# Designs tried in a protein design run: peptides against a protein of PDB entry 3J47. Part 85

Target 1, 121 residues: chain A of PDB entry 3J47
Amino acid sequence: IRLTNQLKSLKGLQSKLKDVVEYLDKVINKELPINHTILGKLQDVFNLLPNLGTPDDDEIDVENHDRINISNNLQKALTVKTNDELMVIYISNLVRSIIAFDDLIENKIQNKKIQEQRVKD

## One batch from the design tools (peptide; made by RFdiffusion4, then SolubleMPNN)

Design b2_p25_2_s1 (from b2_p25_2, 17 letters changed)
Fold by OpenDDE base, seed 1:
Structure b2_p25_2_s1 (fold): chain B 121 residues (1-121), chain A 25 residues (1-25)
Amino acid sequence: as target 1 above (121 residues)
Amino acid sequence: SSLVELMQQVIEQLQKLVEEKQKEL
């Protein structure tokens, strides 16, 4: 029962994260305008993440190295070092934060798809 | 644009982590 509930929660989170990626991709590709409310909520999500790593002060090529370091630190923190209990707590908090703006993301994506379909017809 | 791209990368990493945890359960 507990395991099943955890899997359901993780599946829900995965779906919501997919929606976020899809939205951000559309924003990056200039298919949708930037929504500051959504971005603000994403910032809230990031503030809930455990230890994104301190940027190493070393002068190494900041842009690519910082992204790699954040990715690696996040992976290490959440997959290797974190107790399963801590993971569940963080996931639960992230889910709550993501749900708060998921409807806005979905509505914007759907509206865009409808408009694109109407133009093709 | 760079910030949005960074956000996307972090979210993609979270997706991977969630997927890995799902496989472990």
Scores: peptide ipSAE 0.153, ipTM 0.751, DockQ to the pose 0.320
Fold by OpenDDE base, seed 4:
Structure b2_p25_2_s1 (fold): chain B 121 residues (1-121), chain A 25 residues (1-25)
Amino acid sequence: as target 1 above (121 residues)
Amino acid sequence: SSLVELMQQVIEQLQKLVEEKQKEL
């Protein structure tokens, strides 16, 4: 039962992350305008990510380094089977932010579809 | 544009990590 609930929660998270990627792809492809509210919520999600480890001094492009550090810290947060209360709080806050963000994305995508249908009618 | 692309890449990495966790469970 507990394991099933965890899997269900992860599937839900996966679906929401997919929606985020699809939205961002549409923005990149100029199919949707940039929405500052949505981007602000995404920034909130990223700000909840564990501290990007101090950039080790080496020449790696700042952008790639940030990605690696985010990935490593996030990987630790997701893979470490520690009853670390702080990690649980962190993940919970991250999930809440993603849920709130997903609702905004869905509303924006739906509104655009409705507008496109109205123009075709 | 660069910021949005960066955000997309981070989210894609998150997706991968979530998938890996699902496989572990």
Scores: peptide ipSAE 0.130, ipTM 0.733, DockQ to the pose 0.328
Fold by OpenDDE base, seed 3:
Structure b2_p25_2_s1 (fold): chain B 121 residues (1-121), chain A 25 residues (1-25)
Amino acid sequence: as target 1 above (121 residues)
Amino acid sequence: SSLVELMQQVIEQLQKLVEEKQKEL
C-alpha cells in the first residue's frame, strides 16, 4: 500500500513535469507566447528547489536561511539515499505547486494543437 | 529566452530524479 501510493504520486509528478517541458518547448520554439501566470508559478517552484548548478552555492546566500534549508533538504532528499519520508514531503509540496497551474498549461497546449489541425484540414 | 531555457533544464533534471526514484521503488 505505501509503496503503491508513493509510485502513484511520483507518476503524477512525472506527468505534470512532462506537460511543463512540452509547454516550455513550445515557448522556446515561438509556437506559444509566454504566459506570465505560468512563468510566475514556475518561479515559485524553482524558489523551493536547490540551486542545481554548482555545489559551491552554499556560500553566497547566507541571508535566506529558511530557503537554504528547504533547498538543501530537497536536494539531499532527491539525490541521496536519504530519509524517504522527507523525500515524500518535499515531492508532495512540489506536486502541489505544479498542480496549481497544470490545467492552464494543458489547455494552452491543447488549444494550439486544435488550431494547427484546423489549418491543415 | 535564456531564462526559459534554464527553467526547462531544471525541469528536465527533476524528471530524471523522479524517474530514478521510481526505479528504486
Scores: peptide ipSAE 0.195, ipTM 0.788, DockQ to the pose 0.327
Fold by OpenDDE base, seed 5:
Structure b2_p25_2_s1 (fold): chain B 121 residues (1-121), chain A 25 residues (1-25)
Amino acid sequence: as target 1 above (121 residues)
Amino acid sequence: SSLVELMQQVIEQLQKLVEEKQKEL
């Protein structure tokens, strides 16, 4: 029972994260305008994450170094069992934040799809 | 990279971590 509930929760979170990625991809590709409400909620999520590292001032390929540092620090922060209490707090708040605005993301994506279909018809 | 691109990268990493946890269970 407990394990099943955990899997269900993770599956739900995975789906919501996918929606976020899809939305951001559309914004990056200029298919959707940025929604400031969604952006604000994303900022709230990031503010709940542990330190992702400082941007390296090194004139080296800032993009690659920053990506590696962010990924590694996030992975370490979320996988290390040393501070389970803080981890539970961060994950719980993160999940709550994502759930709170997932409907906005879905609505924006859906509305765009409907409009595109209407233009093609 | 834009702020939005950075946000996307972080979310993608979270997605990967969730997937890994699902595989471990």
Scores: peptide ipSAE 0.220, ipTM 0.813, DockQ to the pose 0.316

Design b2_p25_2_s2 (from b2_p25_2, 13 letters changed)
Fold by OpenDDE base, seed 2:
Structure b2_p25_2_s2 (fold): chain B 121 residues (1-121), chain A 25 residues (1-25)
Amino acid sequence: as target 1 above (121 residues)
Amino acid sequence: DELIKKMQEVIKKLQELVEQLEKQL
């Protein structure tokens, strides 16, 4: 039961992350205008992410000593097989933040697909 | 433009981590 719920939550996160990548790809390709509300919510997600920086990204402001400790503990929880509970709590918080904007992203992708179909008919 | 590309790269790294976690469960 617990494992099945974790796998279901993880698959939900994978689907939502895919929708975000597809949205950002359409924005990069200028197929969709930049939406500041979506970008702001993505920034909130990145603020919850551990520093997924490779050791060579020397440009993220060192001004939050508490964010560095939380980031190091979360990165350690993601790399060390022994902290499954903190990893699940982290992923669950990340999932909640992603859910808050996914409906807006999906609606934008769907509206674009509908417009592309109407131009082919 | 570059910021959006960096954001997409971070999300792709997060997708890979989530996929690795799914393979471990």
Scores: peptide ipSAE 0.127, ipTM 0.743, DockQ to the pose 0.330
Fold by OpenDDE base, seed 4:
Structure b2_p25_2_s2 (fold): chain B 121 residues (1-121), chain A 25 residues (1-25)
Amino acid sequence: as target 1 above (121 residues)
Amino acid sequence: DELIKKMQEVIKKLQELVEQLEKQL
């Protein structure tokens, strides 16, 4: 039950991120005008993002092989658990920002469709 | 223009991370 709800929430996030990419493509292709309010909210999302290192660009400073394996496993488990917990808190805040952004995208797409209908009549 | 492209690239990286998290659950 809990895992199924987490997976459903994550699929919902994936769909919303897709809608954001499609919106940005339309802005890049000049199909939509630049909306500074939308871009400002995306910047707020990015400022909440810790550097999304590729799994290869987080230099885990591989500077210190050898000598504190039990305290470092607990610190590494606490750092990994704290990083996972911070990541969950972070993703939760990001999801809230993306939901509030999706509502703006939808409202702007609807307003554009209404304007395009009014120009055809 | 370049800023919007960089923003789109970051969103694509975020999509990939969300997809990786989905595969781990």
Scores: peptide ipSAE 0.197, ipTM 0.789, DockQ to the pose 0.299
Fold by OpenDDE base, seed 3:
Structure b2_p25_2_s2 (fold): chain B 121 residues (1-121), chain A 25 residues (1-25)
Amino acid sequence: as target 1 above (121 residues)
Amino acid sequence: DELIKKMQEVIKKLQELVEQLEKQL
């Protein structure tokens, strides 16, 4: 029962992360205009994220070695230490930010569909 | 444009971590 509820919650998070990727693909492909409110909420998600180093961060500054270690320690803490209270708080805030972002994506898609219908009438 | 691509890459890494957590449960 408890594991089944955790799996359901995790599948819900996976679906919302997919919707975020699909939205960003549409913005990259210029199919949707950039929404600064949506991007601001996504920036709030990233400000809660320790820098999950892009492979391109290997060219900028030996001074971030502590941040790369914090990122690898966070990935390792996500995989090995799921019982860290700080990680539970962090993931909870991340999930709340992703939910708020998903609601904004859905609202933006709906508003675009309504505008496209009004231009056809 | 490049910032949005980096943002998308980070979200894909989060998807992978969530998928790994699903495989452990």
Scores: peptide ipSAE 0.133, ipTM 0.741, DockQ to the pose 0.325
Fold by OpenDDE base, seed 5:
Structure b2_p25_2_s2 (fold): chain B 121 residues (1-121), chain A 25 residues (1-25)
Amino acid sequence: as target 1 above (121 residues)
Amino acid sequence: DELIKKMQEVIKKLQELVEQLEKQL
C-alpha cells in the first residue's frame, strides 16, 4: 500500500514534468508565445532545485550566497540519512510548485484551443 | 531563447532523476 502510493505519486510527477518539457518545446519552436508568468513560476522551481550541475555555467554570479545554502542543504540531506523531515518538506514544496506550473500550462493550452475555435467560427 | 533551452535541459535532467528513483522503487 505505501509503496504503491509512492509509485503513483512519482508517476504523477513524471507526467507533470513531461507536460513542462512539451510546453517548453512549443515555446522554443515558436508555436506558443513566451509567457512571462509561466517562465517566472518555472524560475521559482529552479531556485528551489539543487544545482543539477550544468557543466557549462561557470558564469552564474557568486553573489547569491543565501540561495546556495538551500541547494547545498538538499544535496547534503540527500547524502546524509539524518534529516528525512527536511527532505519531505523540500520535496513537497517542489511537487507543489510543479503542480501549480502544470495547471498554468493546461490553462494556457485550453485558452489557445478556445481562441483557435473562435477564429474558425 | 538560450535561457529557455537551458531550462528545458534542467527539466530533462530532473525527469531522468525521477525515472531513476522509479526504477529503484
Scores: peptide ipSAE 0.144, ipTM 0.761, DockQ to the pose 0.301

Design b2_p25_2_s3 (from b2_p25_2, 17 letters changed)
Fold by OpenDDE base, seed 3:
Structure b2_p25_2_s3 (fold): chain B 121 residues (1-121), chain A 25 residues (1-25)
Amino acid sequence: as target 1 above (121 residues)
Amino acid sequence: SSLITEMQDVISKLQQLVSDLEKQL
């Protein structure tokens, strides 16, 4: 039961991440305009994950040691079973940030599809 | 466009981590 619930929760998270990718692809392809609210929320996610960027961002600015630790702790939490309180907090913040704009992403994609259909009719 | 591409990379890494966790359960 517990494992099943955990898997269900992870599948839900995976679905939301897929929605984010789909949105970003549409923005890159100029199918959707940039939405600053969505991007702002996504930036909040990335601020929790400073080391998940491109290799060029891995230049250890010694001043960001705390952010590096946060990213490492989050990665650890996603790959290793742990009861670390800080990792739980970081994951919770990440998930909350993703959920906060998921509905906006879906609404924008749907509205665009509706508009395109109206033009074809 | 570079920023959005970087964002996609980060999301892809997160997707991988979630997938790895699913495999461990």
Scores: peptide ipSAE 0.152, ipTM 0.763, DockQ to the pose 0.330
Fold by OpenDDE base, seed 2:
Structure b2_p25_2_s3 (fold): chain B 121 residues (1-121), chain A 25 residues (1-25)
Amino acid sequence: as target 1 above (121 residues)
Amino acid sequence: SSLITEMQDVISKLQQLVSDLEKQL
């Protein structure tokens, strides 16, 4: 039961992340205008998720040392599963941030699809 | 455009992390 709920939650998160990718693709392809509200919420997510950058980002921005440490801890929590408490905290914060704008993303994508279908008909 | 590309990269990495978590469960 508990594992099933965890898997369901992760699948939900995957779906939301997919929605984000689809949105960004549409923005890149100029199918959707840049929405500053959505971008702002994504920035909030990225602020909570310190640089998942390659270890080779030698840009020691000294000001981001705390962010680098948090990033390493997040990555460690998510990949190594050595700290379940940190994993839960980071995932919970991430999920909350994504939920805050996922509905908006989905609505924008759906509305665009409907418009495109109407033009083809 | 550059910012959006960077965002996509981060999301892709996050997707991988979530996938890895699923494999561990």
Scores: peptide ipSAE 0.163, ipTM 0.772, DockQ to the pose 0.337
Fold by OpenDDE base, seed 1:
Structure b2_p25_2_s3 (fold): chain B 121 residues (1-121), chain A 25 residues (1-25)
Amino acid sequence: as target 1 above (121 residues)
Amino acid sequence: SSLITEMQDVISKLQQLVSDLEKQL
């Protein structure tokens, strides 16, 4: 039961991350306008995970030391089979952050797809 | 555009981490 719930949570997170990638791709391709609300929420997520950036962005913002530690622990939790309880906590926080704006992303993507389909029909 | 590209990179890394975790479970 616990493992199943963890897998379900991970799959949900994966799906939402896919939505984010799709949205960003559409923005890059100028298929969708920039939505500052979505981008702001993404920035919030990134602020929780400062070490997921490019290795070259080693600007260790010393001011975010606590966040850096949390991010490092998250990375360790996600890459190493360590403390399952900590992993659940970290993933849950990420999921909550993404859920907060995922519906908006999906709506934007879906509306565009519907519009494109109507033009083709 | 550079910011968005960087965001995509970060999300891709996160996707990889989540995928790796799934493989470990």
Scores: peptide ipSAE 0.254, ipTM 0.824, DockQ to the pose 0.340
Fold by OpenDDE base, seed 5:
Structure b2_p25_2_s3 (fold): chain B 121 residues (1-121), chain A 25 residues (1-25)
Amino acid sequence: as target 1 above (121 residues)
Amino acid sequence: SSLITEMQDVISKLQQLVSDLEKQL
């Protein structure tokens, strides 16, 4: 039961991440305008995981030592199957951030479809 | 455009991490 619920939660997260990729692809292809609210929420997610960036962004801002430690702890917690309390906190914050913009992404895509239908009409 | 591309790269890494977690479960 517990493992099934965890797997279901991960599948849900995977689906939301897929939605984000699809949204970003649409923005890159100029199918959707840039939405600063959505991008701001994505930035909030990335601020929790600074080491997931490209390795060439070696701007080790000395001020980010705490952020690097947080990211390393999260990465370690994700790779090591431990009931780490820090993992729970970081994943909870990440999930909250993802949930906060997933509805915005879906609403933006739906609104675009509605507008396109109105123009045909 | 560069910022969005960087965001896509980070999301792809997150997707890989989630996939790895699913395989461990």
Scores: peptide ipSAE 0.151, ipTM 0.762, DockQ to the pose 0.318

Design b2_p25_2_s4 (from b2_p25_2, 16 letters changed)
Fold by OpenDDE base, seed 2:
Structure b2_p25_2_s4 (fold): chain B 121 residues (1-121), chain A 25 residues (1-25)
Amino acid sequence: as target 1 above (121 residues)
Amino acid sequence: SELISLMQKVIENLQKLVEEKQKQL
């Protein structure tokens, strides 16, 4: 029962993350306008990401290397070094933030599909 | 555009993490 509920919650999170990616793809492709409210909420999610700077890498001031390292350090710390409890807290906060705008994202994607179909007909 | 692409990459990484956790359960 508990394990099944955890899997269900993770599947729900995965679905919501997929919707976010699909939205961002449409924005990148200029199919949808930039929504500053959605971007602001995504930034809030990213700001809740643990700063997984290893205490030893603080010395290399190269702005471009930091972005790749942040992504890799984030992945490594979320996979390997974060206490399972901290990960659960992080995921819970992420889920909460995403739920707050997921319906808006889905509605925007659906509305665009409807408009595209109307232009083809 | 660059910020959006970065955000997308982070979300894709989170998707992978969620998938990995699902495989461990």
Scores: peptide ipSAE 0.139, ipTM 0.721, DockQ to the pose 0.320
Fold by OpenDDE base, seed 3:
Structure b2_p25_2_s4 (fold): chain B 121 residues (1-121), chain A 25 residues (1-25)
Amino acid sequence: as target 1 above (121 residues)
Amino acid sequence: SELISLMQKVIENLQKLVEEKQKQL
């Protein structure tokens, strides 16, 4: 039961993260316009996780001790078997942040595909 | 933009971490 619930939660997160990557690819390729609501929610996620970028980003954010601790604890909780409870807390917070705009991402991608098909017909 | 590319890289790193955790369960 516990293991099944953990796997289900992680699968849900993985799906939502995939949708975000697909959206960002569409924006980078200029297939979709930038949505400021989506970008704002992504910024909220990244503000909780400053060290998930390049190793060079670790030098710029030394002043935010609390943010560094959250990021390091998340990475440690995900990579090391020692702190599954902290992992669940951090993942739950990320999931809540992503859920707020996931439906909007899916709708925008779908609407674009429908418009492109209608122009080809 | 560079910011959007960085955001994408962060999300991809999170995807890898989640995937590795799923393999351990």
Scores: peptide ipSAE 0.134, ipTM 0.714, DockQ to the pose 0.327
Fold by OpenDDE base, seed 4:
Structure b2_p25_2_s4 (fold): chain B 121 residues (1-121), chain A 25 residues (1-25)
Amino acid sequence: as target 1 above (121 residues)
Amino acid sequence: SELISLMQKVIENLQKLVEEKQKQL
């Protein structure tokens, strides 16, 4: 039961992350306009994940040492089984941030589709 | 444009980490 609920939660997170990637692809391809509200929420996510797997980890100034430590701990939480309460808090905050803008992404994609249909009718 | 591309890469990396976690459970 507990493991099943964890897997279900991770699948939900994976789906939401996929929606974010699809949204960003549409913005990059100029299919959707840049939305500052969505970008602001993404920035909140990235503030919790300062160094997730970017190749530029080597160029981050010494002043971000605390952010590097937080990122490393979060990466460890995602890759290794841990009972670290701080990492659980970071993951929880990340998930909350993702959930908070997922509805905005979905609404924007849907509204765009509705507008495109109305132009074809 | 560069910021959005960076954001996308970070999200893709996060997806990989989530997938690896799912394999461990």
Scores: peptide ipSAE 0.142, ipTM 0.732, DockQ to the pose 0.333
Fold by OpenDDE base, seed 1:
Structure b2_p25_2_s4 (fold): chain B 121 residues (1-121), chain A 25 residues (1-25)
Amino acid sequence: as target 1 above (121 residues)
Amino acid sequence: SELISLMQKVIENLQKLVEEKQKQL
């Protein structure tokens, strides 16, 4: 039961992250206009994830040692079964930010579809 | 444009981490 619920939660998170990538692709391809509210929420996610850069980007400014530790801890929490309460709080805040971001994306996509339908009628 | 592409790459890395967690469960 607990494992199944964790797996469902992770699948939900994965789906939301996919929606974010798809939105960014549409913005890059100029299929959707840039939404500053959405980008602001994305920045909030990145402020929580300072070092999710690829390990091959050698140019991570070493000066943000605290940010490096937070990201490494997040990666460890995502890859290791840790019952660290601080990590649970951190992940929970991250997930809330991602959910809020996904809701904004969905609302924008829905509003666009409604406008496109109204123009066809 | 470059910032958005970087943001996308970071989100893709998050997706990979979440996927790896799912494989461990």
Scores: peptide ipSAE 0.143, ipTM 0.737, DockQ to the pose 0.332

Design b2_p25_3_s2
Fold by OpenDDE base, seed 5:
Structure b2_p25_3_s2 (fold): chain B 121 residues (1-121), chain A 25 residues (1-25)
Amino acid sequence: as target 1 above (121 residues)
Amino acid sequence: SLLDQLKGLLEQLKKVLEEWDKVLK
């Protein structure tokens, strides 16, 4: 049950990240402007990110200061329509944070593979 | 530039997502 829920969460995260990447590519290529829509997508990503320092993904860290700070900074950057550089900085920091979770996520993926193999055996 | 850095990060993220696609289907 726990593993299944974790896999669902990872799938959701993956989907949202793909959407974010697509949106950012469009922004970079001047096909779309940076607006509040990206903030919503990024917030969705944050809601799906695992908590740092807790191996138990079933717990929601309500007091994740880093997530709050990133969200607030992004919102602040979005309100200043002319400050694209600041927004790029904040988005970059967010992406770096997401990539930093890759090892943790990879471990979960590996656990899934192991579990699937055990079921087949 | 900052934009180039973001592009690089996005490329890294895309690679990560590609690896996830192998398992998360």
Scores: peptide ipSAE 0.293, ipTM 0.824, DockQ to the pose 0.025
Fold by OpenDDE base, seed 2:
Structure b2_p25_3_s2 (fold): chain B 121 residues (1-121), chain A 25 residues (1-25)
Amino acid sequence: as target 1 above (121 residues)
Amino acid sequence: SLLDQLKGLLEQLKKVLEEWDKVLK
């Protein structure tokens, strides 16, 4: 029961993070204006995330060099392991931060959808 | 630029989600 509840909580948080991804995609695509309040809160969330390295850590080296590939794979594996181990520790803090602004993000996305529908009608 | 920073954050977040999917599924 406890484990199940923990998993449900994590899935809930994951859903909220997916909302953030959707929001960022819209901002990057200039479908939504930049909201500094949301970005500020997002920064707070990322400050609580474990170190993921650089965003391009998962990029495949174009050069077929075995040693480089091994090193990159090891770094990736270590990053994944670290994330898994830290999930239990930081999740509570992340939940607190994300809940505070998730509704705002959803509202922005919904408002945009409504506007788009109005234009189509 | 701010846009580049947002792209970076997006990629980081996607990585987190991918890892969580592996654990939670």
Scores: peptide ipSAE 0.109, ipTM 0.692, DockQ to the pose 0.071
Fold by OpenDDE base, seed 4:
Structure b2_p25_3_s2 (fold): chain B 121 residues (1-121), chain A 25 residues (1-25)
Amino acid sequence: as target 1 above (121 residues)
Amino acid sequence: SLLDQLKGLLEQLKKVLEEWDKVLK
């Protein structure tokens, strides 16, 4: 049950990220005007995102290949654990930012649709 | 430009989503 709830929460977060992508696509395509408040929140999100270009923390740090196997395994385990803990902190802050951001995006998209409908009428 | 920055951010987000999709499927 706990794992299911965590997965559900993660899926919800993924959906919110998809909304962000959709918003950015619309802005890039000039379908929506640039909103600096939204962009500011987006920047906050990106600042909290782990460096996506960094290889998975599970990939062996190339620099540590030369140390004794046992100590390397422990250090690797500690490094992985630390990275996971830090990731949880980053994700928690990210989630809070995304939730707030998603509300803004949804409101802006809806308002734009309403305005377009009003012009057609 | 701001537009280029937004494009860059968009690409990064898409990569994240792709990775998440792999884990969540």
Scores: peptide ipSAE 0.106, ipTM 0.696, DockQ to the pose 0.071
Fold by OpenDDE base, seed 1:
Structure b2_p25_3_s2 (fold): chain B 121 residues (1-121), chain A 25 residues (1-25)
Amino acid sequence: as target 1 above (121 residues)
Amino acid sequence: SLLDQLKGLLEQLKKVLEEWDKVLK
């Protein structure tokens, strides 16, 4: 029962993170304006997460292909281990941070949908 | 740019979600 409840909580948190992904996609696509409050809270979340590398880590250097593959695999393995440990140690803080702003994200997305519907009516 | 930063954050978050999906499957 305890493990089941913990799993459900983690799945719930994952769902909230997916909301963040949806929000960021909309902002990047200029469907929603940038909200500094949301971005600030998001930064707080990322400060609690392990370093997953930079967006440019996936750059393929043809000249050092084998070295890059080994390095990437090692980094991935370390990241997985760190993430598991982080969930054990910092899940409570992460949950608190995400709950604090998830409603803001959902409200913003919903408000946009409502506005679009109003224009169609 | 701010847009590039947002793209970076998005990619990082996707990586987190991918790993969590493997654990929570």
Scores: peptide ipSAE 0.104, ipTM 0.680, DockQ to the pose 0.040

